# Designs tried in a protein design run: peptides against a protein of PDB entry 6B4J. Part 252

Target 1, 315 residues: chain A of PDB entry 6B4J
Amino acid sequence: DITMQWYQQLQDASMQCVLTFEGLTNSKDSQAKKIKMDLQKAATIPVSQISTIAGSKLKEIFDKIHSLLSGKPVQSGGRSVSVTLNPQGLDFVQYKLAEKFVKQGEEEVASHHEAAFPIAVVASGIWELHPRVGDLILAHLHKKCPYSVPFYPTFKEGMALEDYQRMLGYQVKDSKVEQQDNFLKRMSGMIRLYAAIIQLRWPYGNRQEIHPHGLNHGWRWLAQILNMEPLSDVTATLLFDFLEVCGNALMKQYQVQFWKMLILIKEDYFPRIEAITSSGQMGSFIRLKQFLEKCLQHKDIPVPKGFLTSSFWRS

## One batch from the design tools (peptide; made by RFdiffusion4, then SolubleMPNN)

Design b1_p28_7_s4 (from b1_p28_7, 14 letters changed)
Fold by OpenDDE base, seed 1:
Structure b1_p28_7_s4 (fold): chain B 315 residues (1-315), chain A 28 residues (1-28)
Amino acid sequence: as target 1 above (315 residues)
Amino acid sequence: SEREQEELEEVEKLLEEVKKSLEEAKKK
């Protein structure tokens, strides 16, 4: 399976990255520990500062992240920090930055869906300038949300149940598995972030360049999901999340082909979701149903709430 | 552009594959 090979390649690259900066991570030297902490803060704090407040502030955050990745010194926590402070500094920062973007999907976007767009546009812009960060974003995303690949992890003989649950994307703490609602909330946030990334471009970049991971990957994701057996509650939830965020962009890009796909979803795939949906899981099912029916009736997919407008960039 | 045309061809191919898969699923 080409999709699984791609998944494995990204995971291997991510693991190799971790091995590369292991010396920095495992150092007992006080100076190395300080550098590690400074680099970690410099990589992650700007991402946490991303908000829907003003385009000018978003540009400042972008410029700071780009400067850090470019080997320039940046101010963090009242100190000058640079990836040149350690030979493994760049790899470490790229990994931690990518991890933080995915965490913002998992946490911030999960709680505030509109936050997907400002986070995604920064991530897309950084990905355009720093392809390795993009690959690491995918690796982190795929590991936390296998449905973003998409694939369904299988239980292997001899595997602990907790490990299988973790592979499925559940958090397991103190032998307690995460509640289904919290699990779906986190998965939704990550899928929404991904759906935003594939459609957004940083407005101050070179517009002649091709999107590093554009809407064609969204089409592939959708096709792959529809070629898989639906999972109870999960498929209905994530399919809705994806279409709500990037359906308008897919409609504009692929036009007639998009509507053909949407009809196939409603007529052929939706009954398969219905067949596996219990009475207690009707919420996600009904939400998807209403969305599909509304879109097909109006022959339009609405622009997602929180989409960044020209006025945002002038603020 | 040539690239846009190639992308559209891939889109159509994937759509047809989905259609076939869904038709097969209805027969089971």
Scores: peptide ipSAE 0.516, ipTM 0.920, DockQ to the pose 0.736; fails the geometry check
Fold by OpenDDE base, seed 3:
Structure b1_p28_7_s4 (fold): chain B 315 residues (1-315), chain A 28 residues (1-28)
Amino acid sequence: as target 1 above (315 residues)
Amino acid sequence: SEREQEELEEVEKLLEEVKKSLEEAKKK
């Protein structure tokens, strides 16, 4: 399967990246430990500072991240930090930066859906300039949310139940599995972030270049989901999340073809979701139903709440 | 552009594959 090959390739690349900077992460030298911590903070703190408040602040954050990735010194924690402080510094920073973007999906976006857009536009812009960061974002995303690939992990003979639960995206701590509602909330956040990334371009970049992971991947995601059997509660939840965030962009890009897809979802796929939906899972089902019906009735997909406007970039 | 045309062709291909898969699922 081509999708699974792509998944595995990204995971292998991520693993190779970890091996590349293992010397930095496993060093017992006090100076190396200090450098590691400084680089980790420099990579992650700017991402945590992303907000919906002002476009100018977002530009400053972007410029800082880009400077760091370009080998320039940046100020972090009152100190000058550069990836040149260690031969493995760049690989480490790229990995930690990508990891942090995905963490913002599973935490910040999960709790505040509108946060997807400012995070995504920075991620997209960085990805355009630093393709390796983009690949690592996908690798982290796919590992934490296999539904973003999409695929459903299968239980294999001899596998521990906890390992299977982790493969499905559940957090397992002290032999306790994450509650279903929290699991779905985190998955929703990551899917929403992904849906935002594939449609957004950094406005201060070279717009003549092609989006490194654009809406065509959104179309592929939808196609792959619809080619799979629906999973109880998960499919209805994530399909809604995806369409709410990037449905308007897909509509504008693919027009008649998009509406054909939406009709197929409503008429042919939705009954399959209904057939596997229990009474306790009706919330996600009803939400998807109402969304699809409204969109088809009005022949429009609304612009998602939190979408960045021209006024945002002037602030 | 040629690239845009190729993308649209891929989009159409994927849509047809979905349609086929869903029709096959109805027969089961």
Scores: peptide ipSAE 0.518, ipTM 0.921, DockQ to the pose 0.796; fails the geometry check
Fold by OpenDDE base, seed 5:
Structure b1_p28_7_s4 (fold): chain B 315 residues (1-315), chain A 28 residues (1-28)
Amino acid sequence: as target 1 above (315 residues)
Amino acid sequence: SEREQEELEEVEKLLEEVKKSLEEAKKK
């Protein structure tokens, strides 16, 4: 399976990256520990500062991240920090930055869906300039949310139940598995972030260049989801999340083909979701149903709430 | 552009694959 090969390649690249900076992470030297912490803060704090408030602030954050990745010194925690402080600094920063973007999907976007757009536009812009960060974003995303690939992890003989649960994307702490609602909330946040990334371009970049991971990947994701058996609650939830965030963009890009796909979802795939939906899980199903019916009735998909407008960039 | 055309062809191919898959699923 080409999709699984792609998944594995990204995971291998991520693992190789971790091995590359192991010297920095495992160092007992006080100076190396200081550098590590400074680099980690420099990589992650700017991402946590991303907000929906002002485009000018978002630009400052972007410039800081880009400067750091470009080997320039940046101010972090009152100190000058550069990836050149350690030979493994760049790899470490790229990994931690990518991890943080996905974490913001998992946490911030999960709780505040509108946050997907400012985070995604920064991630997209950084990805254009630093392709390795993009690959690492995908690797982190795929590991935390296999449904973003998409694939459904299988239980293997001899596997511990907890390990299988983790493969499915559940958090397991002290032998307690995460509640389904919390799991779905985190998965939703990550899918929404992904759906935002594939459609957004950094407005201050070279827009003549092709999006490094554009809407064509969204179309592939959608096609792959529809080619798979639906999972109870999961498929309805994530399909809605995806379409709510990037449905308008897909509609504009693929026009008639998009509507054909939407009809197939409603007429052919939706009954399959219904067949596996229990009475206690009807919420996600009903939400998807209402969304599809509204879109088909109006022959339009609304621009998602939180979509960045020209006025945002002038602020 | 040639690239845009290639993308559209891929989109159409994927759509057809979905259609086929869903039709097969209905027969089971």
Scores: peptide ipSAE 0.493, ipTM 0.916, DockQ to the pose 0.738; fails the geometry check
Fold by OpenDDE base, seed 2:
Structure b1_p28_7_s4 (fold): chain B 315 residues (1-315), chain A 28 residues (1-28)
Amino acid sequence: as target 1 above (315 residues)
Amino acid sequence: SEREQEELEEVEKLLEEVKKSLEEAKKK
């Protein structure tokens, strides 16, 4: 399976990255610990500052992240910080930055869907300039949300139930599994972030370059989902999330082919979702149904709420 | 462009695969 090979390659690369900066993370030296903390803050704080307030502020954040990744000193916490402070500094920062982007999907986007777009455009722009960060974003995303690959982890003989639950993307703390609603909320946030990344380009970059992970990957994701058996509540939720965020972009890009796909979803795949939907899961089912029906009726996919406009970039 | 054409061909191929898969699923 090509998809699974790709998944594994990204996970291996991520693991190798962790090993490369293990010296920095495991150091008992006080100076190394200080450097680690400074680098971690420098990598993550700017991402936390991403907001929908002003395009100018977003550009400042982007420039700061890019400067850090380029080996230039940046101000963080009142200190001058550079990845050159430690030989493993760049690898560490790239890893932590990528992790933070995914975490913003998991937390911020999960709670505020409109936040997907400013986070995604920065992530996309950084990915164009720093492809390793993009690979690490995918690795973190895939690990936390296997449905973003997509694949469904399987229970193996001898596996602990908790480990299987973690593979499915559930958080398990003190032998307590995460509630389904919280799980779906986090997965939704990550899928929405991904759907935003694949369609957005940083407006101040080289637009002649090809998107490093563009809408063609969105098409592949959709195709793969439709080739899989639906999962109760999960498939209806994430399919809606994905289409709501990137459906308009897919429609514009692939036109007639997109509509053929949407018809297949409504006529052939949706009944399969219905067949596995319980009375307690009708919310996600009905939401997807209404979305598909509305889109097919109007022959249009609306621009998602929170999509960045030209006025945003002039602010 | 040639690249755009290649992408469209890939999209069409994937769509046909989905169609086939869904048709097979209806028979089960």
Scores: peptide ipSAE 0.428, ipTM 0.902, DockQ to the pose 0.753; fails the geometry check

Design b1_p28_8_s1 (from b1_p28_8, 15 letters changed)
Fold by OpenDDE base, seed 5:
Structure b1_p28_8_s1 (fold): chain B 315 residues (1-315), chain A 28 residues (1-28)
Amino acid sequence: as target 1 above (315 residues)
Amino acid sequence: KKKELEEIRKELEEELKKLEEEELEQRK
């Protein structure tokens, strides 16, 4: 399976990255520990500061992240920090930055769906300038949310149940499995972030270049999902999340083909989702149904709430 | 309607295959 090979390659690259900066992360030296912490803060704090408040602030955050990745000193925690402080500093920062973007999907976007857009536009812009960060974003995203690939992990003989649950994307702490609602909330946040990334370009970049991971990947994701057997509750939830965030962009890009896909979802795939949907899971199913019916009736996919407008960038 | 849906499915599968081939070529 080409998709699984790609997934594995991303994971291998991510693992190799971790091995590359292992010296920095495992060092017992006090100076190395200090550098590690400074670099980690410098990489992650700016991402945490991303908000829907003002375009000017978002630009400042972007510039700070880009400066850090470019080997320039940045101010963090009242200190000058640079990736040049350690030979493994750049790899470490790229990894931690990518991890933080995905974590913002998992946490911030999960709770506040509108946060997907400012986070995604920064991530997209950084990815354009720093491709390795993009690959690491995908690696982190797909590991935490296999449904973003998409694939459904299968139980293998001899596998511990907890390991299988983790492969499915569940958090398992102290032998307690995450509640289904919390799981779906986190998965939704990550899918929404992904759907935002594939459609957004940093407005101050070179727009003549092709998006490094554009809407064609959104089309691929939908095609793959439709070729898979639906998973109870998960498919209905994430398909809605994906279409709500990037459906308008896909409609504009693929036009007639997009509408054919929506018809296929409504007429062919929906009955398959319904067949596996229990009475307790009807909420996600109904939400998807209503969304599709509304879109087909109006022949329009609405612009998602929180989409960044020209007025945002003038703020 | 069934024939139309089958045609749409086939088109999607073909587009998927094309995208996979393009991704494979970009990685070489």
Scores: peptide ipSAE 0.094, ipTM 0.734, DockQ to the pose 0.621
Fold by OpenDDE base, seed 4:
Parts: structure tokens; C-alpha cells; sequence
Structure b1_p28_8_s1 (fold): chain B 315 residues (1-315), chain A 28 residues (1-28)
């Protein structure tokens, strides 16, 4: 399976990255610990500062992240910080930055769907300039949300139930599994972030270059989902999230082919979702139904709420 | 209708295969 090979390759690359900077992370030296903390803050704080307020501020954040990844000193916490402070500094920063982008999907986008777009446009722009960060974003995303690949983890003989639940993307703390609503909320946030990344380009980059992980991956994701048996509540939720965020972009790119796919979803795949949907899970099902019916009736998919406009970039 | 849906599914599968092949070529 080519999809699973790709998944495994990204996970292996991520694991190798962790091994590369293990000396920095496990150091007992006080100076090394200080450098680690400074680099971690320099990598993560700018991402947490991303907001929908102004395009100029977003540009400043982007420039700061890019400068850090380029080996230039940046100001963080009142100190000058550079990845050159440690031989493993760049790998560590790339990993932590990628982790933070995915975490913003998991937390911020999960709670505020509109936050997907400013986070995604920065992530896309950084990915264009730093492909390794993009690969690590995918690795983190795939590990936390296997549905972003997509694949459904299977229970293997001898596997602990908790480990299987973690593979499915559930958080397990003190032998307590995360509530289904919280799980779906986090998965939704990550899928929405991914759907935003694949359609957005940093406006100050070289627009002649091909998107490093563009809308073709959105088409791939949909095709793969449609070839899989639906999961109760999960498929309806994430399919809606994905189409709400990138459906308009897919419509513009693939035109007639997109509408054929949407008809296939409504007429063939949707009944299969219905067949596995319980009365307690009707919320996600109804939302998807209403969305599909509206889009097919109007022959249009609306631009998602929070999509960055030209006025945003002039602010 | 069923035949039309099956044709659409085949088209999607072919497109997916092309995209996967393109990705493999870009990684070489």
C-alpha cells in the first residue's frame, strides 16, 4: 500500500529527527538545558502568536520563524537565540515548530475554526522554504490523526487496549480514555488545519513555484476516504470538516470532476454512513447531509468562514 | 444511476493512482 509506505516513511524520518537531537534533549548540562528551552520558546511562541488580527503582524511572525530556521539570530524572551547555539539546534527547532503547528490544529482550531487559515498560510509558507518542516508537520499530524493520511488503525493480537486507543488518536491519561466529543473536536481541528494548508500559499513567496503539498492531496484524501468503509461518527464529522474548509478550492480546481465526486458522496457513500450512524450520532450526520444537499442544490460551495481576504493582507 | 456512480468511482480511482505515481516520481 503506497499510502502506508508514505505514512511509515514520514514516521521514520520523524523518529530519526528525534534521535538526532537526543543529545540536546537529554543533556544534564545547565547551558545545554538553557539553550534547549530558549530554542523551544523561539520555535513555539511565534506560532502561538498567530492571529486573525492583521496581515502585517502575520508577516512579522513568518519572518521571525523563517529567520530562526535560516540560522539567523532572533529575539525571544529578551534574549538572542539562534539554532547555531547547538549542533542539534536546527533539527530540534524544526521538530518543535512542526509539532506546534499540529498542536494549534488540535487545540486552537478545534475551539476556533477560523484560526485554521492564518495558521495554515504560515505553515504553508514555511513548508515552501523548509520542506523538512513540512514532512515533520505531516508526521506529527498523521500520528495524532491517522484519519489525515487517511487510514484506520487496526487492533492487532496482543495489543493493549490503551495502545490501540492511542493509535486511533485518543488521549489516554491515568487509564482514562478521552471522551468521544473531545476526541472528535481535536480530530476536527487537525483535519481543518490540513484542509487549509493544502489550499493556501504564502502571498509574499514565489507564486510560480508549485505548492509543496497542494490541492492534489485534497483530492487524494477524498478518494482514499471514499474507498474506505465509513467509521461511526468519525467519517461524517471529518468529511464535513474537510469539505467545509477546502470544498470551495477543490470546486474551483477540479470543476466538473469535483461535482461528480460530490454526487458520488451523496448518492453512494452517504447511505453507507447513514447505515452505521446511531441515534446519538445524528448531529454530525445531519450537518454533513445539510451541507451536501445545500451545495448540490445551489451548485456552489461557499468560501469558508475565516478565509483570508485581500483586505487582511493590507492591514 | 448505479452505472454512472460506478464510472465516477473508477475515474476517482484512476486519478488517485496518477497522483500517487506523480508523488513517487517527485521523491526520486
Amino acid sequence: as target 1 above (315 residues)
Amino acid sequence: KKKELEEIRKELEEELKKLEEEELEQRK
Scores: peptide ipSAE 0.109, ipTM 0.749, DockQ to the pose 0.731
Fold by OpenDDE base, seed 3:
Structure b1_p28_8_s1 (fold): chain B 315 residues (1-315), chain A 28 residues (1-28)
Amino acid sequence: as target 1 above (315 residues)
Amino acid sequence: KKKELEEIRKELEEELKKLEEEELEQRK
């Protein structure tokens, strides 16, 4: 399976990255520890500062992240910080930055769906300039949300239940599994972030370049989902999230083909979702139903709330 | 209708395969 090979390659690359900077992370030297903490802050704080407030602020954040990744010194916590402070500094920063982007999907976007767009446009722009960060974003995303690949992890003989739950994306702490609503909320945030990344380009970059992970991957994702059996509650939730965020962009890009796919979803796939939906899971099901019916009736997918406009970039 | 849906599925599968092949080529 090509998709699973891709998944595994990204995970392997991520693991190799971790091994590369292990010297930095495991160092007992006080200076190395300080450098590690400074680099970690420099990589993650700018991402946490991303907001919907102003395009100018977003540009400043982007420039800071790009400068850091380019080996230039940046100010963080009142100190000058550079990836050149340690031989493993760049790998560490790329990894932590990518991890933080995914975490913002998991946390910020999960709570505020409109936050997907400013985070995504920065991530996309950084990915364009730093492809390794993009690969690491995918690796982190796929690990936390296998549905972003998409695939459904399977229980294997001899596997601990907790390990299986973690593979499915659940958090398990102190032998307690995460509640379904919290799980779905986190997964939704990550899917929405991904759906935003694949459609957005940094406006101050070279627009003549091909998107490093563009809408074709959105099409791929949908095609793959439709070739899979639905998972109870999860598929209905995430399919809605994905279509709400990038459906308009996909409609514009693929036109007639998009509508054929949407009809296929409604007429063929949706009944399969219904068949596995319990009475307690009707919320996600009904939401997807209403969305599909509305879109098909009007022959339009609305622009998602929070989509960045020209006015945003002038602020 | 059933035939039409099957044709759509086939088209999607073909497009998926194409996209996967393109992705593999880009990674080389």
Scores: peptide ipSAE 0.106, ipTM 0.749, DockQ to the pose 0.678
Fold by OpenDDE base, seed 2:
Structure b1_p28_8_s1 (fold): chain B 315 residues (1-315), chain A 28 residues (1-28)
Amino acid sequence: as target 1 above (315 residues)
Amino acid sequence: KKKELEEIRKELEEELKKLEEEELEQRK
């Protein structure tokens, strides 16, 4: 499977990245530990500061991240920090930055869906300038949310149940598996972030270039989901999340083909989802159904709430 | 209607295959 090979390549690259900065992470030297912490803060704090408040603030955050990745010194925690402070500094920062973007998906976006857009536009812009960060974002995202690939991990003989649960994206702490509602909430956040990334371009970049991971990947994702057997509650939830965030963009891009796909979902795929939906899971199913029915009736998909407007960028 | 849906499915599968091929080419 080409998709699985790609997934594995991303995971291998991510693992190799971790190995490349192992010296920095495992150092017992006090100075190295300090550098590590400074670099980690410099990479992650700007991402945590991303908000829907003002476009000008978002630009400042972007410029800071880009400066750091470009080897320029940046101010962090009252200190001047640069990736040049350690030979492994750049690799470490790229990894931690990518990890933090995905964490904002599973935490911030999960709780506040509108946060997907400002996070995603920064991530997209950074990805355009720093392709390795983009690959690492995908690696982290797909590992935490296999449904973003999409694939459903399978239980293998001899596998521990906890390891299988982790492969499915569940958090397992102290031999306790995460509750289904919390799991779906985190998966939703990551899918929404992904759906936002593939459609957004940083407005101050060279927009004449092709998006490094654009809407074609969104089309692929939908096509692949439709070729998979639905998973109870998960498929209905994440399909809704995806379409709510990027459905308008896909509609504009793929036009007639997009509407054919929505008809296929409604007329052919829904019965399969319904067949595996229990009475206690009807909420996600009904939400998806109502969304699709409304879109098909009106021949329109609304611009998602929180989409960044021209007025945002002027603020 | 059933025939139409099957045609749509086929078109989507073909598009998926095309996208997968494009992804492979981009990785080379």
Scores: peptide ipSAE 0.093, ipTM 0.733, DockQ to the pose 0.671; fails the geometry check

